# Designs tried in a protein design run: peptides against a protein of PDB entry 3QIS. Part 43

Target 1, 334 residues: chain A of PDB entry 3QIS
Amino acid sequence: PSLELSRREFVFENVKFRQLQKEKFQISNNGQVPCHFSFIPKLNDSQYCKPWLRAEPFEGYLEPNETVDISLDVYVSKDSVTILNSGEDKIEDILVLHLDRGKDYFLTISGNYLPSCFGTSLEALCRMKRPIREVPVTKLIDLEEDSFLEKEKSLLQMVPLDEGASERPLQVPKEIWLLVDHLFKYACHQEDLFQTPGMQEELQQIIDCLDTSIPETIPGSNHSVAEALLIFLEALPEPVICYELYQRCLDSAYDPRICRQVISQLPRCHRNVFRYLMAFLRELLKFSEYNSVNANMIATLFTSLLLRPPPNLMARQTPSDRQRAIQFLLGFLL

## One batch from the design tools (peptide; made by RFdiffusion4, then SolubleMPNN)

Design b1_p10_7_s4 (from b1_p10_7, 5 letters changed)
Fold by OpenDDE base, seed 5:
Structure b1_p10_7_s4 (fold): chain B 334 residues (1-334), chain A 10 residues (1-10)
Amino acid sequence: as target 1 above (334 residues)
Amino acid sequence: SFLEAYRPVL
């Protein structure tokens, strides 16, 4: 069996978080026998491609002289955004198109990624006084390394070394402050806030705005700004409540005094973001007659974002653990 | 607002 491919090299320029890009090519059976094709893993890979790439179709059957279109889809989700922001991964891959009892065909994927404040750590963002697109990639790496070391020192209760020579970190990321300040000013009376979805085009404008500027006002509807806050919290590499404290939050869920002690043990930036969000959400709940927002809805929604189970426990999360997690958050909303 | 206490000093 043999195939002819219309193209073997693909370039995806200016790849961004949550922006789908597509490239297409044709494969033709120029042989005299039917053939099965499939994309196969390389040696030591579990998948035929990186998590941000997909082929459609990824397998198929071709009669003699048959032609099929294959789409190569590039999409950076929450699962790939962090490793692309740090430069640990890049928009580069090699696909192996295998022909049963035939030849392998190699496809080269290349391109560039544009960093986002979405999927960046709270510690790194607290050190960024400029939009992430203004920060040199070398400085992003240094900020992530410094952020890891400060998180570890905070968890070990080590006294911060002499505050005198480095610029003091922000209390909260400027991006989360801008989103919450906008919602506080303009969305407290918004009917169905956090219940109505935003517009995808407006969400993209909000992401691009926060990545490239420090705006006076966030663009888009209150629903799009509210959903952008949820997407930001979901995309965090570590949730606002650090994974190390997850079990202690569940164990303390019915003791409000212990719950406050657990939150006091968070790293400074995580603790500030948690307190800032709880202060905002308690303010939003005062307008429940206008916005239809109640404490149980907010606790249910934000618990999945703020108090995520650590990756090793995800498959073991019980309905009882979910209810304890909700009860933990309710103790800060009421 | 009490939220202004968290304003980033840029």
Scores: peptide ipSAE 0.470, ipTM 0.937, DockQ to the pose 0.895
Fold by OpenDDE base, seed 1:
Structure b1_p10_7_s4 (fold): chain B 334 residues (1-334), chain A 10 residues (1-10)
Amino acid sequence: as target 1 above (334 residues)
Amino acid sequence: SFLEAYRPVL
């Protein structure tokens, strides 16, 4: 069996968070026998492609002289955004198109990724006074490394932040401040806030706006700005409540004093973001007659974003754990 | 507002 491929090299320029790109090619059975094709893992890989790439179809049968179109879809989700922002991963892959009883055909995937404030750590963003697209990639790496070290020092209570002449970190990321300040100014009376989805085009405009500028106003509807805040919180590599404190939040859920003590142990940026969000959400709840927002709805929604189970516990979360997590957050909303 | 206390100094 043999195949002809219309293309073997694919370039995905300016790949962005949540922006789907597609490239297509044809495969043709130029042989005299039916053939089965499949994308197969390389040696030592578990999957045929990186998490941000997909082939459709990834397998199939071709009769003699049959042709099929294959789509290569590039999509950076929350699961790939952090490693692409740091430059740990890149828009590069090699696909192996295997022909049963035939040859392997190699496809080269290349391109460039444009960093996002979505999927960047709170610590790095607190050190970032300019839009992320203005920050050199080398400096993004340094900011993430420094952020990890400062997180660890803060958790270990070892060294006070030496208030040396280094630029003082922001209290909260400018991006989350811009989103929340916009919602506070313009969305407190918005009916069904956090319940109505935003527009995908507006979400992309908001992301691009925060990545490239420091706007006076966020573009799009209040629903799109609200959803962008949810996406931002979901895309954080470390949730606003660090994984190390997850179990202690559950254990303290019915003691408001212990809950506040647990939050006081968060890294400075995480603690500030948590307190800022809780202050905003308590303000938003005063307008419940207009925005249809209640404490139970908000606690249920934001608990999954702010108080994520550690990766090793995700599959083991009980209904009791979920209820404790909601109760923990309710103690800051009421 | 209490929210203004978190304003980034850029």
Scores: peptide ipSAE 0.469, ipTM 0.937, DockQ to the pose 0.916
Fold by OpenDDE base, seed 2:
Structure b1_p10_7_s4 (fold): chain B 334 residues (1-334), chain A 10 residues (1-10)
Amino acid sequence: as target 1 above (334 residues)
Amino acid sequence: SFLEAYRPVL
């Protein structure tokens, strides 16, 4: 069997978080026999491609002189955004298009990723006074390393933050402050806030706006700004309540005093973000007659984002654990 | 607002 490929080199320029890019090519059976094609893993890989890449179709059958279009889809989800932001991963891959009893055809995937404040740690973002797209990638790496070291020092209750470092960290990331300040100013009377989905185009504009600027006003509807806040919290590599405190939050869920003590042990940026969000959400609840928002809805929604199970628990909660997690958050909303 | 206490000083 033999295939002809219309293209073998693919360049995905300016790949962004949650922005789908597609490149298409054709494969043609220029042989005299039917053939089955499939994308196969390389020798040391479990998957035929990286998590941000997909081929569609990834396998199929071609009669002699038949042609099929294959789409290469690049999509950076919450699961790939952090490793791309750090430059640990890149928009580079090699696909192996295997022909059964035939030849392997190599496809080269290349491109560049544009960093996002989405999927960046709270620690790093508290050190970023400029939009992330203005920060050199080398400095992003340094900020992540410094952020890890400061998190570890904070957890160990060791050295006080050297207040002598020339740039004091922000109390909260500017991005989350901008989202919450917008919602506080314009969305307190918004009916069905956090219940109505945003528009995908508006979400992309909000993400791009936060990555590239410090806006006076966030573009889009209140629903899109609200959903952007949820996406931001979901995409955090470390949730607002650090994984190390997860079990202690569940264990303390019915003791408001212990709950506050657990939160006091968070790293400074995480603790500030938690308190800031709780302060906003308590304010939003005063407008429940207008926005249809209640404490149980908010606690249920935000618990999954703020108090995630550690990765080693496969993100699975028992119904009891989920109820405890909700109860923990309710103690800060009421 | 009380949220202004968290305003980033840029």
Scores: peptide ipSAE 0.459, ipTM 0.934, DockQ to the pose 0.894
Fold by OpenDDE base, seed 3:
Formats: structure tokens, sequence, C-alpha cells
Structure b1_p10_7_s4 (fold): chain B 334 residues (1-334), chain A 10 residues (1-10)
């Protein structure tokens, strides 16, 4: 069997978080026999591609002189955004198109990723006074390393941050401040806030706006700004309540005094973001007559975002654990 | 508001 490929080199320029890109190519059976094709893993790989890449179709049959279009889809989800932001991964891959009883055809995928404040740590974002797209990648790496070290020092209750006014971390990331300040100013009376989905185009504009600028106003509807806040919280590499405190939050869920003590043990940036969000959400709940938002809905929605089970416990989360997690947040909303 | 206490100094 033999295939002809219309293209073997693919370049995905300016790949962004949640922005789908597609490149198409044709494969043609120029042989005289039917053939089966499939994308196969390279040696020592578990998957035929990186998690941000997909081929569609990834396998199939071709009759003699048949041609099929294959789509190479690049999509950076929450699961790939952090490693791409850090430069640990890149928009580079090699696909192996295998022909049964035939040859392997290698496809080269290349491109560039544009960093996002989505999927960046709260610690790094608190050190970032400019939009992420203005920050050199080398400095992003340094900010993540410094952020890890300062998080550890904060957990160890070591020395107060030195007085250098220019190097002081923000209390909260500017991005989350902008989202919440917008919602506080413009969305408190928004009917069905956090219940109506945003527009995908508006979400992309909000993400691009926060990555590239410090806007006076966030573009899009209140629903899109609200969903962008949810996406931001979901994309965090570590949830606002650090994984190390997850079980203690569940264990304390019915004691409001212990709950407050657990939150006091968060790293400074995480603690500030948590308190800021809880303060906003308590204010939003005063407008329940207008926005249809209630404490149970908010606690249910934000629990999955703020108080995630550690990856090793994800498969073991019981309905009781979910209810304890909701109850933990309710103690800060009421 | 109390939210202003968290305003980033940029």
Amino acid sequence: as target 1 above (334 residues)
Amino acid sequence: SFLEAYRPVL
C-alpha cells in the first residue's frame, strides 16, 4: 500500500488559550489495494500526539484512488495551558501516520504559543504588574520559580517580605481584580448572573484583553465577564484553596471558626484572592432579588473551582465530600 | 468599597 500526502509540514502561528486552530491536508491512496491508515504513538509515547493536538479522522480505510481530508486541530485547554505558559511544553510535535503493512509518514507540527494569564499561578500573577504578553518568557520562568519559593516561605511563616516598594507583590492578580471589579460595578443587578453562559467570541475577547492590556473596562456582556471569571479560576494550576488544605477544609466544614483558621494558613496571594472573592460574592448576594443568585447556587458553583480535590483523590470524591466542600464555602457566604 | 482594599497598585 502507498499514500500520497498533500502536505507534511504544519505551522500553527499565534496559538492561544481556548482558540481552536485547524490545518487540513489530504491523503490519497495512490496504490492498487485498499489501505488502513492510523496515527500511532512514537516510541515511548502513550498517545499519537500531544494533549493540545488532535487528528480527525485519526484512522480510516481508503479504497484505491480514494482521498480523505484530515483535520489537525490545535486547542489549548485548561489541561495544557499551564505547561505552555511556562514554556515546559511548546507547539511542536511529530505525528506518525502509519499505513498498515506499508510505510510510516511523518508530519511535522510547529508553531508558537502566546502566553495567557489564564493557567498562570496566582503567585506569578501577583508579581506581574504588566500584561503577560508584555513579559519576556525568561522573566515568566523566573516569576514562577520565585513564586514557588515565596509560597513555601509563606507556608513556613518565615520572614516578612522586604520593604522594596517596586518588588512588592500585588495583593491579588490584576486580572482577577479587573474581572471582579467589573462584575461588582456592572453586574450586581444582572438577571441570571452565573446561570446564563457567555458568548464564545466575547470570552476570547476578554481573555485577549486581559493577556494584552490593563483595560479600564472589560469588553463583552456581564454573562461573558462572569464566565471568564469561572474559566480563570478553573484554569489555575493550583486552585485558590491549595490542594494541601483540601482535606482540612472538608474536616472543618461545619465549624466556621476552624474554617477561618484553615483559610488563614493559605499562601498570602491565595488567601487574599479567597477573601476578595468571598467579599464580592457576599455583596452580590445582597442583590438576589435582581440577579437570581443565592448562597447555595454560588457555593455549589464555586466549590468545584476554589476547592478542588487533589488529583490523587479526584476518583474518590464522595457525595458527602462534595456536600462538606459546599458547606465550607457556605460558611463564608452567609 | 471593601473591594478597593485589594486594588492593585500598578
Scores: peptide ipSAE 0.483, ipTM 0.941, DockQ to the pose 0.881

Design b1_p10_8_s1 (from b1_p10_8, 3 letters changed)
Fold by OpenDDE base, seed 5:
Structure b1_p10_8_s1 (fold): chain B 334 residues (1-334), chain A 10 residues (1-10)
Amino acid sequence: as target 1 above (334 residues)
Amino acid sequence: EDFVPLSLDL
């Protein structure tokens, strides 16, 4: 069996978080026998491609002289955004198109990624006074390494070494401040806030705006700005309540005194963001007659974002654990 | 406690 491929090299320029890109090629059976094709893993890989790449179709049959179009789809989700922002991974892959009882065909994927404040750590963002697209990639790596070391020192209750000549970190990321300040100013009376979805085009404009500028006003509807805050919190590599404190939050969920003690043990930036968000959400609840927002809805929505189970416990989360997590947040909203 | 917006001290 043999195939002819219309293209073997693909370049995806200016790949961004949540922006789908597509490249297409044709495969043709130029042989005299039916062919089964499939994309196969390389020797050390569990998957035929990286998590941000997909082939469609990824397998099929071709009769003699049959032709099929294959789409190569590049999409950076929350699962790939952090490793692409740090430059640990890149827009580079090799696909192996296998023929049953035939030869392998290699496809080269290349391109460039544009960093986002979405999927960047709270610690690194507190050290960024400029938009992330103005920060050199080398400095992003240094900021993530320094952020990891400060998180560890904070968890170990190590005295901060002398805050010498380094600029003092922000109390909260400027991106969270911009989103929350906009919602506080313009969205407190918005009907169905956090219940109506935003527009996908406006969400992309908000992401691009936060990555490239410090705006006086965020573009888009109040619903799109509210959903952008949810997407930001979901994309964090470490949730606002660090994974190390997850079980202690569940164990304390019915004791408001212990709940406040658990939050006091968060790293400074995480603790500041948590308190800032809880203060904002309590303010929105005062306008419930206008915005239809209630404490149970808000606690249910934000629990999955702020108090995520650690990756090793994700598959073991019970309905009881989810209810304890909701009860933990309710103690800060009421 | 009422929500007090933080100042962005850049």
Scores: peptide ipSAE 0.081, ipTM 0.832, DockQ to the pose 0.838
Fold by OpenDDE base, seed 4:
Structure b1_p10_8_s1 (fold): chain B 334 residues (1-334), chain A 10 residues (1-10)
Amino acid sequence: as target 1 above (334 residues)
Amino acid sequence: EDFVPLSLDL
């Protein structure tokens, strides 16, 4: 069996977080026998492609002289955004289109990724006084490495922050401030806030706005701005409550005094963000008559975002652990 | 404590 491919090289320019890009090509059975094709993993890979890439269809049959269109879809989710922001991964892959009892066909995927404040650490963002797209990629790498090292030093209680040499970090990321300040000003009376989905186009505009500018006003509906905050919190490489404190939050969930002590042990940026969000959410709850928001709904929603289990425990989260996590947040909303 | 909007001191 043999295939003819209309194209073998694909370039995805200006790939962004949550923006789907598609490239299409044709495969044709130029042989005299039916053939089965599939995308197969390379020798050391578990998957036929990187997490941000897919082929559709990824397998199929072709009769002699049959042609099929294959879509290569590039989509950077929360699961890929962090490694692309850091430059640990890139918009590069090689796909192996295998023909059963035939040969392999190699497809080259290339392109560029545009960094996002979504999927960037709170530590790095607190050091970014400018939009992330104005920050050189080399400096992003340095900021992430330095942020990791400072987090470790902060957890170890070892080094006083040398107040002297570097620009003082922001108390909270400007992106969180912009989102929360907008919601506080304009969304407190918004019916079904955090319950109604935003518009996908508005979400993309909000993301692009936060990545490229410091706006006076965030574009889009209150629902889109609210969902953008949820997406931001979900995309954090480390949740607002650091993974190291997860179990202690669960263990303290029914003691509001211990809960406050656990939060006091967060890195400065994480602690500030947590307190800022909890203050905002308590304010929002005063308007429950207008916005239909209640403490149980908010605690349930934000628990999955703010108090995530460590990756090694994700598959083992019990309903009891989830209820403890909700109870932990309730102690800050009431 | 009432929510006080932070100033964005850039």
Scores: peptide ipSAE 0.095, ipTM 0.844, DockQ to the pose 0.830
Fold by OpenDDE base, seed 3:
Structure b1_p10_8_s1 (fold): chain B 334 residues (1-334), chain A 10 residues (1-10)
Amino acid sequence: as target 1 above (334 residues)
Amino acid sequence: EDFVPLSLDL
């Protein structure tokens, strides 16, 4: 069996978080026998491609002189955004198109990723006074390393903040401030806030706006700005309540005094963001007659974002654990 | 505690 490929080199320029890109090529059976094709893993890989890449179809049969179109889809989800922001991964891959009892055909995937404030750590963002697209990649790496070291020092209660650090970190990320300040100013009376989906085009504009600028006003509807806040919180590499405190939050869920003590043990940035969000959500609940928002809805929605189970416990989360997690947040909303 | 918008001093 043999194939002819219309293209073998693919370049995905300016790949962004949640922006789908597609490149297509044709494969043709130029042989005299039917062939089965499949994308196969390389020798040490579990998957035929990186998590941000997909081939469609990834397998199939071709009769003699048959041609099929294959789509290469590049999509950076919440699951790939952090490793691309840090430069741990890149928009580079090699796909192996295998023919049963035939040859391997190599496809080269290349391109560039544009960093996002979505999927960046709270600690790094607290050190970024400028939009992430203005920050050199080398400085992003340094900011993540410094952020990790400060998180560890904060958890260990060891070192007073050396007042000699040349730039004082923000109390909360500017992106969180911009989203929450917009919602506070313009969305407190918005009917069905956090219940109506945003528009995908507006969400992309909001993401691009936060990555590239410090706007006076966030573009889009209040629903799109509200959903952008949810997407931001979901995309965090470490949730607002750090994984190390997850079980203690569940264990304290019915003691409001212990709940406050657990939150006081968060790293400074995480603690500030948590308190800021809870203060905003309590304010939003005062307008429940206008915005149709209630404490149970908000607690249920934000629990999945703020109080995520550690990856090792995800498969073991009971309905009781979910209820305790909701009860933990309710103690800050009521 | 009432929500006090943080001043972002950039």
Scores: peptide ipSAE 0.075, ipTM 0.830, DockQ to the pose 0.828
Fold by OpenDDE base, seed 2:
Structure b1_p10_8_s1 (fold): chain B 334 residues (1-334), chain A 10 residues (1-10)
Amino acid sequence: as target 1 above (334 residues)
Amino acid sequence: EDFVPLSLDL
């Protein structure tokens, strides 16, 4: 069996978080026998491609002189955004298109990723006074390394070294401030806030706006701005309540005094973001007659974002653990 | 306490 491929080199320029890109190519059976094709893993890989890449179809049959279109889809989800932001991963892959009893055909995937404030740590974002797209990638790496070291010092209750002439970190990421300040100004009376989904095009505009600028006004509907805040919180590499405190939050869920003590042990940026969000959400609850927002809905929604189980415990979360997590958050909303 | 928007000194 043999194939002809219309293209073997694919370049995905300016790949962004949540923005689908597609490249298509044709494969043709130029042989005299039917062939089965499939994308196969390389010898050391479990998957035929990286998590941000997909082939459709990834397998199939071709009769002699038959042709099929294959789509290569690049999509950076929350699961790939952090490793791409850090430069640990890149928009580069090699696909192996295998023919049964035939040859392997290699496809080269390349491109560039544009960093996002989505999927960046709260610590790094507190050090970024400019939009992330204005920050050199080398400086992003340094900011993540410094942020990790500051987090560890904060958890150990180590006295902050007198950071010399380093610029004072923001109290909260500007991106969170922009989203929350917009919602506070314009969305307090919005009916069905956090219950109505945003528009996908508006969400992309909001993400691009936050990555590239410091806007006076966020574009899109209040629903899109509200959903962008949820997406931001979901995409955090570490949730607003650090994984190390997850179990202690569950254990304290019915003691408001212990709950406040647990939150006081968060790294400074995480603690500030948590308090800022809780203050905002309590303000929204004052407008419940207008926005249809209630404490149980908000607690249920935000608990999954703010108080995520560590990856090793995610598969074991009980209904009781979820109820404790909701109860923990309710103690800050009521 | 009422929500007080933070100043963003950029």
Scores: peptide ipSAE 0.053, ipTM 0.825, DockQ to the pose 0.762

